# Ledger of designs, part 135: peptides against a protein of PDB entry 3T6J

Target 1, 375 residues: chain A of PDB entry 3T6J
Amino acid sequence: PIVESYIGFIESYRDPFGSRGEFEGFVAVVNKAMSAKFERLVASAEQLLKELPWPPTFEKDKFLTPDFTSLDVLTFAGSGIPAGINIPNYDDLRQTEGFKNVSLGNVLAVAYATQREKLTFLEEDDKDLYILWKGPSFDVQVGLHELLGHGSGKLFVQDEKGAFNFDQETVINPETGEQIQSWYRSGETWDSKFSTIASSYEECRAESVGLYLCLHPQVLEIFGFEGADAEDVIYVNWLNMVRAGLLALEFYTPEAFNWRQAHMQARFVILRVLLEAGEGLVTITPTTGSDGRPDARVRLDRSKIRSVGKPALERFLRRLQVLKSTGDVAGGRALYEGYATVTDAPPECFLTLRDTVLLRKESRKLIVQPNTRLE
Target 2, 372 residues: chain A of PDB entry 3T6J as posed
Amino acid sequence: PIVESYIGFIESYRDPFGSRGEFEGFVAVVNKAMSAKFERLVASAEQLLKELPWPPTFEKDKFLTPDFTSLDVLTFAGSGIPAGINIPNYDDLRQTEGFKNVSLGNVLAVAYREKLTFLEEDDKDLYILWKGPSFDVQVGLHALLGHGSGKLFVQDEKGAFNFDQETVINPETGEQIQSWYRSGETWDSKFSTIASSYEECRAESVGLYLCLHPQVLEIFGFEGADAEDVIYVNWLNMVRAGLLALEFYTPEAFNWRQAHMQARFVILRVLLEAGEGLVTITPTTGSDGRPDARVRLDRSKIRSVGKPALERFLRRLQVLKSTGDVAGGRALYEGYATVTDAPPECFLTLRDTVLLRKESRKLIVQPNTRLE

## One batch from the design tools (peptide; made by RFdiffusion4, then SolubleMPNN)

Design b2_p16_8_s2 (from b2_p16_8, 8 letters changed)
Fold by OpenDDE base, seed 2:
Structure b2_p16_8_s2 (fold): chain B 375 residues (1-375), chain A 16 residues (1-16)
Amino acid sequence: as target 1 above (375 residues)
Amino acid sequence: MDTSVVDYTETRPVVR
């Protein structure tokens, strides 16, 4: 088997300022079958990047073809196990050497292992479909998230010599219709500028890219889904995201007005975006469980994903990227924190829903390290 | 300039 490993102070999620890395390490074995799918995705990446909802001027000038591998984790040491990884996290190395993407396939399987009777907040008619396709859909999502999410977009930069990496005279901000008014100066980074929202904001962008591009037939074909299966994968992927947005409330602390998990905050933001789209796309309905206690149901109208959901996500995703590219921290913070705000305002009453989420919370899942054997 | 990249996770909490 092909073995992959890494170790060190890698991810900075636990640092409020996104600077200090947490010690992490893993040993994993390459899943050749899934890796082949991701390789095909990489081969199509340059083309798929053009499908993203921003002008080419806001996309990377030169696409550096990364590696993408699906891994089955044998051992993982850290405070949490990721589903996907994009490394290195060092800007200078990414610029000169490129980057590598990995999907932790068996981690994904565990993360979504839920018994039907314990599956919360879904309509009964969605449960079987959800259980069937949650794994495959998440593989698609992770692949898109890492490769085309984190791997997409251009930062406008003025270097130490005063030179710009974009044409100031011709590049137009698609949101304002004006020339570019802000950019990153020498020494400024995404994390340094956007600080407390940087991680969650970027995760939100990456998740949004996944949802947006999973609608593309070529993507589903790469992963081996066609016809009705492809549509079901799309539906379950979107359904999973909106459900995750509700579940995300577990990780919000009302007393401190803060989020305790960047990805969950991102998923809540996406939920808010899709709810704002209206037209019956997403509906969250408080209910009463069989135990007589509060419950809720999330409904996603499949027929409105492309007609309502995609345009809403397109607009939002474009705004995220434009604000990121231009280093517009004020605008970015206003946008993101606006959607990330949790109140008890009708009709959603998110703080009340949070109580329901906490009430229906499942036990924390444990990942037990697997064994290998010779055959 | 490339942006900082982060991993994808479902369950990793942030302690602040």
Scores: peptide ipSAE 0.026, ipTM 0.590, DockQ to the pose 0.089; fails the geometry check
Fold by OpenDDE base, seed 3:
Structure b2_p16_8_s2 (fold): chain B 375 residues (1-375), chain A 16 residues (1-16)
Amino acid sequence: as target 1 above (375 residues)
Amino acid sequence: MDTSVVDYTETRPVVR
């Protein structure tokens, strides 16, 4: 079997300033069968990048074909086990040297087991569909998140010699209509510049790319879905995201106005964006459970994903990228923290919903690392 | 933690 591993200071999620990596490592075996669909996605990546809602001037100058491999993890040492990885975490290196994507396939497989009776916050008529398509939709989301999320976009940089990696005279900021007014100076990185919001902001961008591009027929075809199945995968992927946005409240600490998990904060932000879109796209309804205690239901109108959801996400995603590219920390922080703010303001009353989420939370699951053998 | 929510990107909460 093909064995892959890495070790070192990799992820900066545990750094309050988003810069210092946590020491981690893994050993995994390549799952060739599961890697095939990701290779097809890689083959279409250059074209799919053009579908993202920003000008080519805000995308990488040169497409570097990355690897994308599904891995069965044997050992993982770290504070958290990801479902997918895009490395290196340095945007400048991603732009100039390339990157590698991995899906931790057996981690995903374990997560797919969901008991219907324990599935919270969904309408009864959505539960069976959700259970059926959660796995396949996760595959789509992970692939897009890693390859076309983390693997997309350009940072505008002035190097130590004073040279720019963009034409200052011709490149226009699509949000302002003006020339580029800010960029990364020599020595500045995404993490160093955006600091406390860097990790969550980037995850939000990557998740948004996943939702946005999963609407593209070519993406669904790559993963083997067409017709009604493709539409169900799309629906469940979006439904999972809005549900995740609600469940994310578990990881918010009101007393400290702090988020404890970057991905969950990102998912809450996306929920807020889609709620803001209005028109009945997303509805969160407080209810009373069979036990007489508070509960809630999340509804997503399937028929409004493309007409209402996509445009809202497009505008938001473009803003995320433009602010990232230009190193506009003030604008980026204002945008992101605005959507990441948790209050008890009506109609959502998120702090009240948080109490419901905490009340309905499941016990922490343990992931036990497996043995393996040659057959 | 409801792992069904974080399964596809992160399976465990990361404390900052």
Scores: peptide ipSAE 0.026, ipTM 0.638, DockQ to the pose 0.137; fails the geometry check
Fold by OpenDDE base, seed 4:
Structure b2_p16_8_s2 (fold): chain B 375 residues (1-375), chain A 16 residues (1-16)
Amino acid sequence: as target 1 above (375 residues)
Amino acid sequence: MDTSVVDYTETRPVVR
């Protein structure tokens, strides 16, 4: 089989400042069959990038065709096993040298394992649909998240010689209508500048890209979904995200005002954005479970995803990108921390909901390293 | 320039 591996100080999730990488490594084998769908996505990437809600000047100057491979992990040494990876973790390298995407197929398979009786926080009429399309929708989300999420956007940089990688006279900030007034100086990086919010912020951007672009018919077609199936995949993908935003509360520590998981924090932020959109798009209702203890239900109005959800996400996603590109830490922090704040204020009462989430918490999955054999 | 970590997991505990 074709073997893929990487090793080194790669992921910085465990660094409070998002800068110092954790040493990790993996060995995996290529799943050729599963890689095919991602190759189709790559083939459409250049066109799909144009669908993102920022000007081309905020996108990478050159489209560099990335690799996207589905991998079955044999060995993974690290604090956690991802479902997808985009490397390298340097925006300058991504935009000048390119990047690689991988989907950890056998990890995804584990993630897809959902039992109806253990499925929390969904309406009964959504559970079967959710179970049916959880896997496929997650494949779509991961693909978009890695390829077009992490693989998109440009950082404005002034190098050590004083040269800019953008035209200061012509590039306009779409949020302000003015010329670009901030950028990354020589030696500054995304992580160094945005520090404590960098990892979660980037994950939020990538997740948002997934939700936003999954609405595009071409994306669903690439993954083999048409008609009612495509609509169901979209619905379940969005439903999964808003549910994840609620589940995210498990990873918040109120006493320290700290998030313990970057992706889950990101998903909570997205939930907040979609709740803010209002108009009945997302509803979280505290309930009483069959056991007489607190429970909750998340409802997403599928008829309002495009009319209410998409515009809200578009505006938010654009702001994320603009603030990232311009290195506007103050603005970025204000925006992101605002949505990431967890209080018990009505109507949501998130701290109270957190208690419910913890009450209904499932055991953490244990992933066992597989073996290979000759047939 | 350095960027934030780029992986995707449903749940991965992180210390911040």
Scores: peptide ipSAE 0.030, ipTM 0.610, DockQ to the pose 0.103; fails the geometry check
Fold by OpenDDE base, seed 5:
Structure b2_p16_8_s2 (fold): chain B 375 residues (1-375), chain A 16 residues (1-16)
Amino acid sequence: as target 1 above (375 residues)
Amino acid sequence: MDTSVVDYTETRPVVR
């Protein structure tokens, strides 16, 4: 088998300021079959990047073809095991060598093992589809998230010599209609500027890219889905995201007014965006479980994904990117924290829903290190 | 022009 590994101070999720890396490492083997799908996605990446809802001036000047590999993890050392990774976190390496995307396939497989009777917060008529397509849709989401999410967008920079990487006279901010008024100065990074919201904000952008681009027929074709199957994959992907947004409330601490998990906060933000879109796209209904205790149901109207969901996500995603590109921390924080605010205000009553989420919380899954043998 | 290294996960432990 083809063996891959990495080790070092890589991810900064444990740093409240998003700057200091945690020591992490893994050893894995390449899943050739799934890697082939990601390779096809990479081959289409340059074209798909053009489908993102920002001007070319806000996209990378030159497309650098990255690697994308699906890995089956043998061992993982760290505070938590991810489903997908974009590496490295070194500017010199990314500029000269590019970046690599990996999907931890067998980690995803563990997440897919859900018993129907234990599946929470979904309508009964959605459960079978969800169980059937959660895995495949998640593969699509992870691929788009890593490659075209984290791999997209340009930061406007003024270097140490005073030179700009964009034309100040011709580049227009699509949100304001004005010339660019802010940028990253020499020594400033995404993490240093956006600090406490940097990780979650970027995850939200990447997740949004996944939802947005999964609507593109070419994406589904790359992953081998056609016709009704493709539409079901799209539906389940979006459904999974809105459900995840509800589940995310577990990771909010009301007394401290903070989030304890960057990805979950991101998913909640997306839920809020899609709820704000209205028109019956997403509905969260408090219910009573069979045990007589509080429960809830999330419903996504399939027929409104493209007509209502896509435009809402488009506007939001563009705003995220513009604020990121221009280094507008104040604007970015205002936007993101606005959607990340958790109150008990009607109609959603999120704090009440949080109690329901905690009540219906599933037991934590045990991830066991696999063993290998020669036959 | 550097961006943070980020990953996708559903069940990562709570950040402390």
Scores: peptide ipSAE 0.026, ipTM 0.600, DockQ to the pose 0.084; fails the geometry check

Design b2_p16_8_s3 (from b2_p16_8, 8 letters changed)
Fold by OpenDDE base, seed 2:
Structure b2_p16_8_s3 (fold): chain B 375 residues (1-375), chain A 16 residues (1-16)
Amino acid sequence: as target 1 above (375 residues)
Amino acid sequence: APTSVVDYTETRPVVR
């Protein structure tokens, strides 16, 4: 088998400022079958990057072909196990040297394991479909999230010599219609500028890229889905995201007005964006469970994903990227914190829903380290 | 400063 590993102070999610890395390491075996799908995705990456909702001037100047593999983790040392990884975690290196992507396949498989009777917050009609396609849809999402999410976008930089990596005279901000007015100076990084929101903001961007690009037929073809299956994968991917946005409330601390998980905060933000789109795209309905206690149902109108959801996500995703590229911390914070705010305001009453989420919380899943044998 | 660029599963809360 092909073995991959990494070790070091890599991820900074536990740092409130997103700068200090936690010591982490893993040993994993390549899943060849799934890796082949990701390799096909890589082969299409340059073209798919052009489908993202920002001008080429806000995308990497040169496409650098990355590696992408699916890994089955044998051992993982750290406070948590990721579903996917994009490295290095330095934007400048990503732009100039390239990057590597991995999907931790068996970690995803554990995450996929949900018993129908324990599946919360979905309509009965969606449960079987969700169970069937959660795994495949998550594979698609992770692939897009890592490769085309984290692997996309350009930071506008002025180097120590005063040179810009963009044409100040011709590049136009698509949101303002004006020339670029802000950028990263020498020594400034994404994390240093955006600080407390940097991690969650970037995860939100990456998740949004996944949802947006999974609508592209070529993406589903790469993963081996066509026709009705492809549409079901899309639906379940979006459904999973809006459900995750509700589940995310578990990780919000009202007393401190803060989030305890960057990805969950990101998913809540996306839920808010899609709710804002209106037109019946997403509906969250408080209900009463069979036990007589509070429950809830999330409904996603499949027929409105492309007509309502995609445009809303397009606008939001473009704003995320533009603000990131230009280093506009004030604008970025205003946008992101606005959607990340949790109140009990109607109609959603998110704080009340949070109580429901906590009430229906599943027991913590444990990932047991696997072993291998020769056959 | 590195950017955290990893998708964590739902089982992992981050202590902040």
Scores: peptide ipSAE 0.026, ipTM 0.632, DockQ to the pose 0.109
Fold by OpenDDE base, seed 3:
Formats: C-alpha cells, sequence, structure tokens
Structure b2_p16_8_s3 (fold): chain B 375 residues (1-375), chain A 16 residues (1-16)
C-alpha cells in the first residue's frame, strides 16, 4: 500500500494568537477507491474557482494543480483528529508553490456512526434522510472545504522591495467600489494580522465555500450524484451545517466570552448568517423531549436554499474574502465577532439553547487507532 | 498561517 505521513509543528489552533504550531504527526494508508472522486474534483478546480463570489483579482493569479488523496489513518498523534487537511498553512506558499489536500476517510466514517434514536435536534421526517446522506454529503463538503475553501483567494501583498502583487490602479474592492486601501506588508501574515480570530475565520470561509459550491451541478456530478439524489445531498449538507451551528454552542464558554473550538465557532457564525436571511429558511424551535426536559428542533426549508440561502451566503462569503485579501482586520473582526456573539436575546435565545445543547450532549466518541494487514 | 483542518468529529476542544 501507499503510505503517507507528516510530522511537525503544523496546526496553530491551540495558540490564542494563531502563530505557534502544535506538534502533530500521522501515518496513513492511501484509499485508492475514495481518492478517485477527489481527483475528479481537482480536475475541475480551476473552473470551479471562477464560480466563487469574488472578482478574479481577488483570486490566485495562477492555478497550481494540487494533490488530493483520501487516507485511512493508522496512527495520529495530536490534540485532535481532523476529517480533512490542507497544507501548507501559509497562504503565500499556497499561492506560489501549491498545496496538498487529504481526506481522512476512516475518521469521517466514525463521524457517521450515529444511531437514529440518538440523533438530536432534527425533525423525525429528516432523520432517515440525514442518516442516509450524511456520509456522502460530508465527502462533498470536505472536498470543497479543503480544495476550494482553503485553496482559494488571494492576499494582497507589498513585498520588502515595495512591489505589489496587484495593480493598485485597476483593482477595485467590490464591497466599497473603491481602490484597494489596505494590504499585507512585508512580514505580515494572515495569522499575525487577524490573530485571535484567524483560525476560526478561515474555517468559516472554507465551510461557506463548501455550502456555496455544493449547489453547483458540476460538483454533485463529480461525486456521482444527479437528480433527486443530488438535491438530497445538498439538503443534507446544508441541514448538517445548521445543526452543527446549534451543536457548536457546547464549545462556547459564556463566563469567558470565548470559543473553545474554531470549527464550531465557524459553524455557529454560518448558522447566524442563514438565520439572518430570514424568510423561513432556518428555524430553531425549542421543544420538550419525551423525558419532559428541554429539547430543540432545527428545520431547513429545502425550497429556499437557492432562493434565500445562497444569496445570503454569497454576500457573506464575499465579505469574508475581501476583508481577508485586503488585510482589513478592523472590518474583519467587526463582521466575524458580530456573528460569533452569543447572547440570550430573543427570538433565538442562544444561551438558553446552549443549556439545551448541553443537556442533550452525546457521549464522547472514543477513536481507537487501528491496525492493518495484507489480504 | 491559517489552520487548514476540517474536524467533523466535534470532539476537539481547543485550549485558548
Amino acid sequence: as target 1 above (375 residues)
Amino acid sequence: APTSVVDYTETRPVVR
């Protein structure tokens, strides 16, 4: 079998300032069968990048064909096991040298192992559909998240010699209609500028790319879904995201006004964006469980994903990218922290919902590292 | 450098 591994100071999630990497390593085996879909996605990546809701001037100047492989993890040493990875984490290197994507397939499989009776916060009518399509929808989301999420967008930079990687006279900020007024100076990076929100902000951007592009027929076709199946995959992917936004409240600490998980914070932000869109797209309804204690249900109107959800996400995603590209920390922080704020204000009453989420919290999954053999 | 990890296990708290 083909063995892949990496080791080093890679992920900076545990650094409050997003700069210092945690020592991490893994050993994995290539899953050839599952890699085929991702290879097809790579083949369409250059075209799909053009579908993202920002001008080409805010996208990478040159497309660099990345690798994308599905891996079955044998050993993982770190504070947590991801479902997917895009490396290197340095935007400048991604732009100039390229990047590699991996999906940790057997990690995803663990996430799929949920019993129907334990599935929280969904309507009964959605549970079977959710169980059926969660796996396939995750494959789509992970692929898009890594390849076209983390793998997209341009940082405007002035190098040490004073040269810009963009035309100051012609490039226009689509949000303001003005010329570019801010950029990354020599020595400045995404993490150094956006600091405490950098990791979560980037995850939010990547997740948003996944939701946005999964609506594209070509994407679903690449993964082998057409017709009703494609629509179900889309629905479940969006449903999973809004549900995740609710579940995310577990990782918020009210007393410290902070988040303990970057991805979950990102998912909560997306939930807030889609709730703000209104028009019955997303509804969270407090209920009473069979045990007489608080519960909740998340509803997503399938018919409004494209008409209401997509435009809302498009605008939000564009704003995320523009603020990232221009190094506008003040604007970026205002936007992101605004959506990441958790209060008990009606009608959502998120702090109250958090209590419900904690009450309905599932037992921690134990991930056991496997072995393998030749057959 | 933005951290490029997707975690759908929802079991990875970050110490900050």
Scores: peptide ipSAE 0.034, ipTM 0.674, DockQ to the pose 0.094; fails the geometry check
Fold by OpenDDE base, seed 5:
Formats: C-alpha cells, structure tokens, sequence
Structure b2_p16_8_s3 (fold): chain B 375 residues (1-375), chain A 16 residues (1-16)
C-alpha cells in the first residue's frame, strides 16, 4: 500500500486568534479508487474555478495543480480528526508552491454511520434518501470544500517594496463598482487581520463553494452521478448542510456569546443565509417527539435550490470573497458576525432550538484507531 | 505565522 503521513504544527483551531498551530500528525493509506475521482476533479479544477461568483481578478493569477488523495487513516494524533485537509496553512506557500488536498475516507465513514431510527431533525420522507446519499454527497462536498473552496480566491497584497499584485487602476470591486480601496500590507495575513473570525469565516467560504459548485453537472459527473442520482446527491448535500446548521447550536455557548467549533459556526451562518432567502426554501419546525419532549424538523424544498438557494448563496459567497480579498475586516466582521449571532427572536427562536438540539444530541461516537496485518 | 485553518469535518470535539 501507499503510505502518507505528516507531522507538525498544522491547524490553528484551538487558537482563539487563529494563528498558532497545534501539533498534529497522521499515518494513512491511500485509497486508490476514491483518489481517482479526486484526480478527475483536479483535472477540471482550473475550469471549475471560473464558475465561482467573482471576477477573474479576484481569483489566483496562476493555477497551481494540486494533489488530491483519499486516505484511510491508520493513526491520527490531534485534538480532532478532520474529514478533509488542505495544506500547507501558509498563504505564501499555497500561492507560490501549491498545496495538497486529502480526504480522510474512513473518518467520513464514521460520520455517516447513522441508524435511521436515531437520525434527528429530518422529515420521515427524507430519511431514507438521506441515508442512501449522505456518504456520496460527503465525498462531493469534501472534495469541493478542500480543492475549490480553500484552493480558490486571491488576496490583494502590497509587498514590502510597495508593489501591488493587482492593477489598482483597472480592477473593480464587484460589490461597490469602485476601485479597490483596501488590501493586505506587508506582514499582514488572513489570520492576523481577521483574527477571531478568520477560521470560521474561511470554513464558511469553503462550505459555500461546495454547495454552490455541486450544482454544476460536470462536478457530479466527475463523481459518477448522472440524472436522478445527481439531483438526489445535490439535494442531500444541501439538506445535510441546513441540518448541520441546526446541529451547530450545540457548539454555541450563550453565556459567553461564543462559538466553540469553527466549522459548525460556519454551517450555522449558511443556514441563516438560506433562511433569509425565504420563499419556502428552508423551514425549521418545532415539534413534539414521541417521548413528549421537544423536537424539530428541517425541511428543504429541492425545487427551490436553484431558483432561490443558489442566488442567495451566490451573493453571500461573493461578498465573503470580496471582503476577504480586500482585507476589509470591518465589513467582513459585520457580515459574518451578523449571521453568526444567536438569539431567541422569532420566527426561528434559535436559543430555544438549541435546547432541543441538546436534548436530542446523539451519544458521542468512539473512533478507534485500526491496526493492519499481513494475512 | 500560520495562515487560516483549512479542513473539513462534520463534527468535532469542542475547540479549546
């Protein structure tokens, strides 16, 4: 088997300011079959990047072909095991040397190993479909999230010599219609500028890219889905995201007004965006469970994904990227924290829903590190 | 200094 590993100070999730890396390491075996799908995605990446909702001037100047591999983890040392990874976590290295993407396939398998009777917050009519397509939709989402999410977008920079990496006279901000008015100066990084929201903001951007691009027929074709299957994968991917946004409330601490998990905060933000879109796209309905205690149901109208969901996500995603590219921390924080705010205001009553989420919380799954043997 | 964290997971332990 082909073995991959890495060790070092890599992820900064545990740093409130998103800057300091935590020591992490893994050893994994390459899954060749699944890696082939990701290789096809990589082959189409340059073209797919053009489908993102920002001008080429806000995209990387040069496309650097990355590696993308599906891995089965043998051992993982860290505070948490991710489903996907994009490395290195240094902007200068990503832009000049490239990056590598990995999907941790057997971690995903743990995530979607849910019994139907324990599946919370879904309509009965959606449960079987969800169970059937959750795994495949995860592959699509993770692939897009890592490769085209984290792997996309340009930061406008003025270097130490005063030179810009963009034409100040010709590049136009698509949101304002004006020339670029802010950028990153020498020594400034994404994390240093956006600080407490940097990690979650970037995860939100990446998740949004996944949802947005999974609507593209070429993406589904790469993963081997066509016709009705492709539409079901899209539906389940979006459904999973809005459900995740509800589940995210577990990781909010009302007393401290803070989030304890960057990805879940991101998913809540996306839920808020899609709820704001209205028109019956997403509905969260408080219910009473069979045990007589509070429950809830999330409903996504699949017929409105393209007509209502996509435009809403497009606008939001473009704003995320523009604010990121221009280093507009004030604007970015206002936008992101606005959607990340959790109150008990109607109609959603999110704090009340949080109580329901906590009540219906599934037992923690134990992830056991495997051993390999020669037989 | 490290740049923004880039990974995906459905669920994780609480970040501390």
Amino acid sequence: as target 1 above (375 residues)
Amino acid sequence: APTSVVDYTETRPVVR
Scores: peptide ipSAE 0.030, ipTM 0.649, DockQ to the pose 0.100; fails the geometry check
Fold by OpenDDE base, seed 1:
Structure b2_p16_8_s3 (fold): chain B 375 residues (1-375), chain A 16 residues (1-16)
Amino acid sequence: as target 1 above (375 residues)
Amino acid sequence: APTSVVDYTETRPVVR
């Protein structure tokens, strides 16, 4: 078998400023079958990058072909096991040297092991479909999230010599219609400028890329889905995201007005964006469970994903990228924290829903190291 | 530089 490993100070989620990495490491075996799908995705990456909702001037000048591999993890030393990884985390290196993507396939498989009777916050009519396609949709989402999410976008930079990596006279900000007015100076990084929101903001951008591009037929074809299956994968991917946005409330601390998980905060933000789109796209309905205690249901209208959801996400995703590229911390913080705010305002009453989420919380899963044997 | 990880496992500890 082909073995891959890494070790070092890599992920900075536990640093409030998003700068200091936590020491971690893994040993994994390559899953050849799933890796082949990701290789096809890589082969289409340059073209798919053009489908993202920002001008080419906001994308990398030169496409650097990355590696993408599906891995079955044997051992993982760290505070938590991710579903996917994109490294290095340094934007400058991603732009100049390239990057590597991995999907931890067997980690995703564990996440899929949910019993129907324990599946919360979904309509009964959606449960079977959700169970059937959660796995495949996650594969699509992880692939897009890592490769085209984290692997996309350009930072406008002025180097130590005063030279710009963009034409100041010709590049136009698509949101303002004006020339570029802000950029990263020498020594400034994404994390140093956006600080407390950097990790969650970037995860939100990557998740949004996944949702946006999963609508593209070529993407679904790469993963082997066509016709009705492709539409179901899209539906379940979006449904999972809006459900995750509700589940995310577990990781919000009202007393401190803070989030304890970057990914969950990101998913809540996306939920808020899609709720704001209105027109019946997403509906959260408080209910009463069979036990007489509070419950809730999330409904996504699949017929409105392209007509209502996509345009809303497009606008939001473009704003995220433009603010990131230009280093506009004030604008970025205002946008992101606005959607990340949790109140009890109607109609959603998120603080009340949080109580429901906590009440319906499932027992925490334990991830156990697998064994291998000779056949 | 941003942290580049997907976590759908719900097993990660709360960020301290």
Scores: peptide ipSAE 0.031, ipTM 0.670, DockQ to the pose 0.083; fails the geometry check

